# Designs tried in a protein design run: peptides against a protein of PDB entry 7PB4. Part 143

Target 1, 105 residues: chain A of PDB entry 7PB4
Amino acid sequence: KMLNIKEYKEKLLSTLGEFLEDHFPLPDRSVKKKKKNIQESSVNLITLHEMLEILINRLFDVPHDPYVKISDSFWPPYVELLLRNGIALRHPEDPTRIRLEAFHQ
Target 2, 218 residues: chain B of PDB entry 7PB4
Amino acid sequence: DALQMAVGYFEKGPIKASQNKDKTLEKHLKTVENVAWKNGLASEEIDILLNIALSGKFGNAVNTRILKCMIPATVISEDSVVKAVSWLCVGKCSGSTKVLFYRWLVAMFDFIDRKEQINLLYGFFFASLQDDALCPYVCHLLYLLTKKENVKPFRVRKLLDLQAKMGMQPHLQALLSLYKFFAPALISVSLPVRKKIYFKNSENLWKTALLAVKQRNR

## One batch from the design tools (peptide; made by RFdiffusion4, then SolubleMPNN)

Design b2_p11_3_s3 (from b2_p11_3, 4 letters changed)
Fold by OpenDDE base, seed 4:
Structure b2_p11_3_s3 (fold): chain B 105 residues (1-105), chain C 218 residues (1-218), chain A 11 residues (1-11)
Amino acid sequence: as target 1 above (105 residues)
Amino acid sequence: as target 2 above (218 residues)
Amino acid sequence: LALMIKELVEL
């Protein structure tokens, strides 16, 4: 069962990878180093694929607390996309935490 | 100048607990409004102020007034729009602010310097079609953005499902007609031939300002 | 995306 879940996870992530890259790519932050002190928050944004991988991993590794803290690397449009489509749920008491929705029930 | 002081006030926030915070805010807001409607704003000023309007730093009334005066002198940076869409997704702005932003985005679309990164947001805009308040304006935006590459079977299904739910809305029909133009094989349904594309008049708020911008840049 | 994820999860 656990091996099948890992293989299923990898297959799911691989199949989603191309789709997510094609349809939900990160915007190219033109790092135009123009000198003006606009703190372009040098926050390295992760891909939607990486975000889903984190959520899936947390669900498997810590099933009793499957919530992931939203970091600055989480692009807000991705968070909204996951929540709006019922792929993720926000923690009822902590809006900074999200979990993957268990589609297998 | 007075505009730089006003922009700096909104960017840095009110420094001191001055008793007249509201009067100072109103003074700076009026300065921004006056310059924006007369001359337009520089791309850098729009970048700063648009982020402020959507960040939830100020109240909804202030944010609405700032957003209404996001009138370019020449161009709007695409990066400003990408950042703005990010702020919309944080959920600190009101539903009315979201609607106003999409109206603004449609109205100012031709003044955005580039479209490559905005086109990458296609999927996010498409996902917003399910919001009944946004749907008319999102359809208009998608009508402006849609390329052949964006017309996919799953998006066609979603549009047809939305049409089944909402009925034959003029804005949805306009978008479906464009989809059928790019990919006729994906849309077997006969669409009524509409001679006139009808979208809600989002630009009406800025009509006079947009004419002035076009005249200054000719 | 959710439908695709659901379809992929149901497969």
Scores: peptide ipSAE 0.048, ipTM 0.800, DockQ to the pose 0.229
Fold by OpenDDE base, seed 1:
Structure b2_p11_3_s3 (fold): chain B 105 residues (1-105), chain C 218 residues (1-218), chain A 11 residues (1-11)
Amino acid sequence: as target 1 above (105 residues)
Amino acid sequence: as target 2 above (218 residues)
Amino acid sequence: LALMIKELVEL
């Protein structure tokens, strides 16, 4: 049973990966390495696929606290996309935490 | 110069020691407004100030005034627009600021230096069609951005569903007509033959400024 | 999840 859920999850993520890459790619930060001193905090943004993987993993690994803390690697448009489409929910008391919507009901 | 001091004030924030914070803010805001409407702003100044206007660092009244004076001297950096869209999603700006941003984006579209990264945001703009306040301006933006590659069956369904909910809106019909042009097989519905495409005149707020920018760049 | 993902795919 758990193996089938993992395989289903992997298949789901794999199928989503191509779609998400095609339709919701990260903006290519042409960080021209101009040497000048502006500490642009080079926060590595994760893909929407990776974000969903984190959320799905948290739901399966910690179902009693399925919330993930929004890190600086979470591109705000992706967070908003997930929330607006009901794919994710904000924690009622902590807006910095999100979970996958419980579609398992 | 006075503009650099004003931009620096908004970027770094108020130095705590000023007893008259509001008067200082107003002075710097007027400086930015005067330069923007007279000469336009450099791309770097727009980058800084646009992010400030959308970050929620200041109140809605200040943010609105800043955004209204985001008038380029020459060009707007595409990166500034990408960053701005990111800030819109953080939710620290008002709904009115979001509407104003999309109006600005449509009005200033031709002054954006590149479109490659903005085209990658197509899906995010499309998702904003569900916001009734944004929908007219987003349709106009999508009308400017849409390529054949963006016209997918699922987006056609979403547009038709949206039309079923809100009725035959002129801006939605304009976008659907463009979709039908690129992919006639995906849209079986007969669209009314409109001789003219009608969008809300987003540029009205900047009409005089846009004329001045076009004259300076000729 | 499949339905929401389907909705994401339908977005």
Scores: peptide ipSAE 0.058, ipTM 0.800, DockQ to the pose 0.135; fails the geometry check
Fold by OpenDDE base, seed 3:
Structure b2_p11_3_s3 (fold): chain B 105 residues (1-105), chain C 218 residues (1-218), chain A 11 residues (1-11)
Amino acid sequence: as target 1 above (105 residues)
Amino acid sequence: as target 2 above (218 residues)
Amino acid sequence: LALMIKELVEL
């Protein structure tokens, strides 16, 4: 059972990867080096694929607390996409934490 | 100048010690409105104020007024639009603000300096077609953005399903006609040959201002 | 997940 779930996870991530890269790519931050000291924290945004991988891994590694904290690396459109499509849920008491929905049955 | 002070107020927020917060807010808002409608705003001022309007920092009435005066002097930065779409996804703005933003984006589309990064947001805009309030404006935006590479079988199916649900809406037919132009093999349905494409006139709110911007950029 | 993928693909 666990091996089939891992293979299914890998196949799912692989199939999603190509689709997500084609249709939901990250915007290129054209860091125009204008000198003004706004510390735009150069937080590297992760891909939607990487975000899903984090969520799936958390569910497998810590099934009793499958929530991932939304970091500054989480692009808000990706978070909204996951929540809007029922792929992820917000923690009821902490809106900064999200979990993958599909595996809690 | 008065505009820099007004922008700085919105950026930094109200100084806690101001006894008359509402009067100060209104003064700065009127300053921004007056300059925006008379001369337009610099790209940097739009970058700051657009993000503020969508961040939920102020109330809906204030956000609506700020967004209505996002009139460029010359150009709008593509980066400002990308950041704005990010804020829309945070969910701190009202549905009416989202509608107004898409109307603004369509109206100001030609004044955006680049389109490459906005085109990467195609999937997110397409996902917003299911919102009945946004659908007419999103169809117009997608009509402006759509390239041959964006026309995929799954998107064709979604548009046809949406047409089955909503009926033969002029904005949806316009987008489908463009899809058929790029990928005729994906659309077996005979679309009526429309001589004119009709979108809801989103630019009406800014018509006078847009004419003035075009005159300044000549 | 296949339905979610399908929904993402159908988005």
Scores: peptide ipSAE 0.049, ipTM 0.791, DockQ to the pose 0.125; fails the geometry check
Fold by OpenDDE base, seed 2:
Structure b2_p11_3_s3 (fold): chain B 105 residues (1-105), chain C 218 residues (1-218), chain A 11 residues (1-11)
Amino acid sequence: as target 1 above (105 residues)
Amino acid sequence: as target 2 above (218 residues)
Amino acid sequence: LALMIKELVEL
């Protein structure tokens, strides 16, 4: 059972990866011209695929607290996309935490 | 100059110690408005002020006034638009601000320096079609952005489903007609041959300013 | 998950 879920997860993520890369790519960060002094920490944005993988992994690894904290690596359009389509839910008390929507079995 | 001081005020925020915060805010806002409508704003000024208007740093009334005066002197940077779309998704702006942004984006579309990064946002704009308040303006934006590569079977299905829910809206018909032009095999439905495409006039708010921008750049 | 994917693919 667990192996089948893991394989299904991997197959799902793989199939989604190609679709998400084609239809929801990250915009090319124009190299912010290094204004010399302030090390704006170039926070690397993760792909939508990686974001979904994090959410799915959290649901499987910690089903009693399936919430992931929104980091600076989470591109806001991706967060909004997941929330608007019911794929993710915000924590009722902490809007900085999101979970994968519990598929009603 | 007065404009740099005004932009700097919005960027840095109000200094705590000023008793007349509202008067200072209004003075700087009027400075930005006057310069924007008379001469337009530099791309750098638009980059700063557009992000401020969408970040939720100020109240909705201030954000709306800033966004209304995002008039370019010459060009708007595509990076400013990408950042702006990111701010729209953070949810700190009102629904009216989102509508105003899409109206602005359509009105200013020709003044954006490049379209490559904006075209990558196609899927996000398409996902916003489900918002009834945004739908007319998003359809107009998508009409300007759509390439043959964007016309996919799933998007055709979504547009047809949306038309089934909302009825035969002129803006949806315009977008569907463009989709049929690029991919006639995907749209079996006979679309009424409307000679005139009718989008809501997003440009009306900036019509005079846009004419002035086009005259300065000739 | 299939429904979410279907919804995501339908995005």
Scores: peptide ipSAE 0.057, ipTM 0.796, DockQ to the pose 0.152; fails the geometry check

Design b2_p11_3_s4 (from b2_p11_3, 4 letters changed)
Fold by OpenDDE base, seed 1:
Structure b2_p11_3_s4 (fold): chain B 105 residues (1-105), chain C 218 residues (1-218), chain A 11 residues (1-11)
Amino acid sequence: as target 1 above (105 residues)
Amino acid sequence: as target 2 above (218 residues)
Amino acid sequence: LRFMIEELVQL
């Protein structure tokens, strides 16, 4: 039973990953290598899949404080997508923190 | 150049020491407005100013005025649009600014140099359909962007659900008709065969400017 | 998307 749940979770995560890559890919930031001055922060954006994994893992690992701090690696459209679809919630006192919506039926 | 000084002011921000901050801001804003409406702006100037308008660095009145004068001389970089969409999602701009941006994006769509990255944003634009204020303009944008590959069962369901909630809106019907064209098997509903697709005229704010841009680029 | 995530959280 537990093995089947883990395998099912992994399969769902994989299928979710494929779906997210197809429908919500990261924009190709042309890291135009060239000129000096504007520190376009070379912050590697994470995928929506990776963002969701972080949120899911935080919910399971720390259910009493399931909030994740929004880093510069969090692409703002992804954050907005999660919030708008009711997949994530902002912390009521700290808008820089988000949690996965606990669909606790 | 007066325009370069104006753009530089908005980019760097006001130098703290000026007692006449508002007068200086207004001077630079008028400079940008005058050049934009007469000649259009270079792609680089649009890149800078568009991001400023959406970043929440200035007040809503200033941001609105900047966004209204985002008129290209020739082209708009798609990278500027991608960055702009990111800023819209940070939530520091007003709802009215978001609406104005989508109106601008539809009006300026043909002047964007490339569409590949904008097409990748399809899902994000589609997710914005649930915003009642944005929905008419997002439908128009999606009508311009939609390819066969974008027409998926879950999106069809979402559009039908929106239609059930909002009624038979002309902009939703236009998008659904396009979806039916690409994937007739996914849409069982008989859509009225409207020969004319009607979107809200987003171009009205820029009509004269767009005509001038098209004349300069002929 | 929401449905898939709801299923994942319920697991």
Scores: peptide ipSAE 0.119, ipTM 0.824, DockQ to the pose 0.321
Fold by OpenDDE base, seed 5:
Structure b2_p11_3_s4 (fold): chain B 105 residues (1-105), chain C 218 residues (1-218), chain A 11 residues (1-11)
Amino acid sequence: as target 1 above (105 residues)
Amino acid sequence: as target 2 above (218 residues)
Amino acid sequence: LRFMIEELVQL
């Protein structure tokens, strides 16, 4: 029973990852490599999958403070997508923090 | 150059010490407007000014005026559009600015140099269909972007749900007809055979300028 | 997307 749940969770995460990569990929930065001078801060944007993993892990690891601080690695379209679809919520007092919506209620 | 000084003013922001901040802002704004409508703007100037208009650095009136004069001399960089979509999601621009941006994007679509990265944003544009103010313009944009690979069962369901909520809107019908063309098996509903696709005329604000751009690039 | 995430959180 427990093995089947873990395998099912891994399959579900894999399927979610594939779906997110296919339908919500990061813009390809390959074009910017040629223009030398703009110190656009090399902030590595994370994938939507990685962003969701961070939010899920925070909910499990720290259920009493499940909020994650929005970093510069968080692509604004992803944050907006999660908020608009009711997948994430902003902290009521700190708009720089978001949590996964507690679907357990 | 007067245009370079104006762009530099918007990029760097107002110098604190200027007693006549409003007069200086208006002077530079008029310079940008005059050049944009007469000659169009270079791709680099559009990149800078479009980001400024959507960043919330200035008031809504100024941002609206800047966005209205985002007229290319030749082309718009796809990268400018990708950055602009990011700024829209930061939430520092008004709802009216978002509507104006989508109208601009549809009107200027043919002047964007590449479409590969814009096509990757398909899912984000599709999510914006839920905004009643954006929906007509987003449907038009999606009509221009949609490929067979974008037509998925979950998107069909979402469009049908929107149609159930909003009624048989012409812009939704246009998009659904395109979806049915690519994937007839996913749409069991009989769509009325519309001989003509009707979108809101988004280009009306720029009609004269777009004609001038097309004449210069012939 | 929401449904898939809801299922993941419930596991």
Scores: peptide ipSAE 0.117, ipTM 0.822, DockQ to the pose 0.361
Fold by OpenDDE base, seed 2:
Structure b2_p11_3_s4 (fold): chain B 105 residues (1-105), chain C 218 residues (1-218), chain A 11 residues (1-11)
Amino acid sequence: as target 1 above (105 residues)
Amino acid sequence: as target 2 above (218 residues)
Amino acid sequence: LRFMIEELVQL
């Protein structure tokens, strides 16, 4: 039973990863190497898969405060996608925090 | 140059010490509007001003006026569009600004230099179909973007569900007809034979300006 | 997407 659940979870994660890569890829940063000033901190954007993993892990690890702070690594279209599809919710008092929707309620 | 001063004002923001902030803003806004409608804007100017219009740096009235004058002299950078879509998702712009952006994107579609990155945004645009205010314009955009590889069973289901909810909308029927063209096996439903595709606001705000752009680039 | 996530969260 446990092995089958783990294998099924891994298969689902893989299938989800492939789906997200195919349908919601990150845009290629056209790093226009215009030689302008160095200091735009090239915030590394995470994939939608990684964002979902963070949200899922937070829900399991801290179920009483399942909210994740939106960082600069969170691409705004991904945040909006999750919110609009009812996959994530904003914190009522802090719009910079989001949680995975509780699908079991 | 007056345009460079105007763009620089919007980019850097108002200098705190000016007693006549509103007059200065209006002067610069009129400068941008006049140049944009007369000559169009350079790709770099559009890049700056489009981000400003969507960032929420200024009020909705100003943002709307800026967005209305995002008329290219020659081309729009695809990167500007990708950044703009990101700003739309930050939620600092009004619903009317979002609608105007999609209208602009459809109107200016042929003037965007490349489509590779915009095509990667297909899923995000498709997700915006559920917004009743955006749906007509998003359908038009998707009609321009859709390739065979984008026509998937789950998207067909979503379009049919939207049709069940909203009824047989002309813009939705146009998109479904394109989907049926690319993947006839996924759409068993008989679609009405339309001799003409009708999208909302085929007469866009930029019709005259776009004709002028096309004439200058011939 | 939602369905796949719902299934993942239920595991």
Scores: peptide ipSAE 0.126, ipTM 0.829, DockQ to the pose 0.324
Fold by OpenDDE base, seed 3:
Structure b2_p11_3_s4 (fold): chain B 105 residues (1-105), chain C 218 residues (1-218), chain A 11 residues (1-11)
Amino acid sequence: as target 1 above (105 residues)
Amino acid sequence: as target 2 above (218 residues)
Amino acid sequence: LRFMIEELVQL
């Protein structure tokens, strides 16, 4: 039972990943390094697939505290996409934390 | 330069020691407005000020005024638009600011230097169609962005569902007509042959400024 | 996206 859920999860994530890469890719920051000293911290943005993987893993690994802290690697459009579609929820007391919605319905 | 000082004020924020913060803000805002409407702004100035207007650093009234004067001298950088969309998703701007941004984006669309990265945002714009206030302007934007590759069965279903909910809206019909042009097999529904596309005149706020920009770049 | 997730879950 648990193995089948994990395999099903991985297969769903893979199929979702392909869809999300096709329809919601990261913008390629053609950051031409013009020398201006603004420490734009080159924070590597993670893919939507990687973001979902983090959220799902947190739900499985720590089901009593399934919340992930939003890092600078979380592209704001992806966070908004997950929240608007009811895929993720914000923590009620800490808006910097999000969880995967329990698809129990 | 007065403009450089004004942009620098918005970028760095108010220096704590100014007794008349509001007067200083108004002075710099008027400087930006005057230059923008007279000459347009450089791409770098738009990059800075557009992000400020959407970041929630200032109040809605100030943000609205900044956004209204995002008039290019020549071009708008695509990167500025991508960053702006990111700020919209952070949720620090009002609903009215979001509407104004989409109106601005449609009005200024031809002045954006490239479209490759904006086209990658297609799915995010499409997801905003569910917002009744944004829907007319997002349909217009999507009409400008839509390629054959964007026309997918799930998007057709969502547009038809939206039409069922909202009725036969002119902006939605325009987008559906474009979808039918690219993928006639996905849209079995007979669409009324509208010879004229009817979008809201989002550009009316900038009509005079846009004419001036086009005249300067001829 | 939810619909696609739902469709993908139903597949």
Scores: peptide ipSAE 0.081, ipTM 0.820, DockQ to the pose 0.213; fails the geometry check

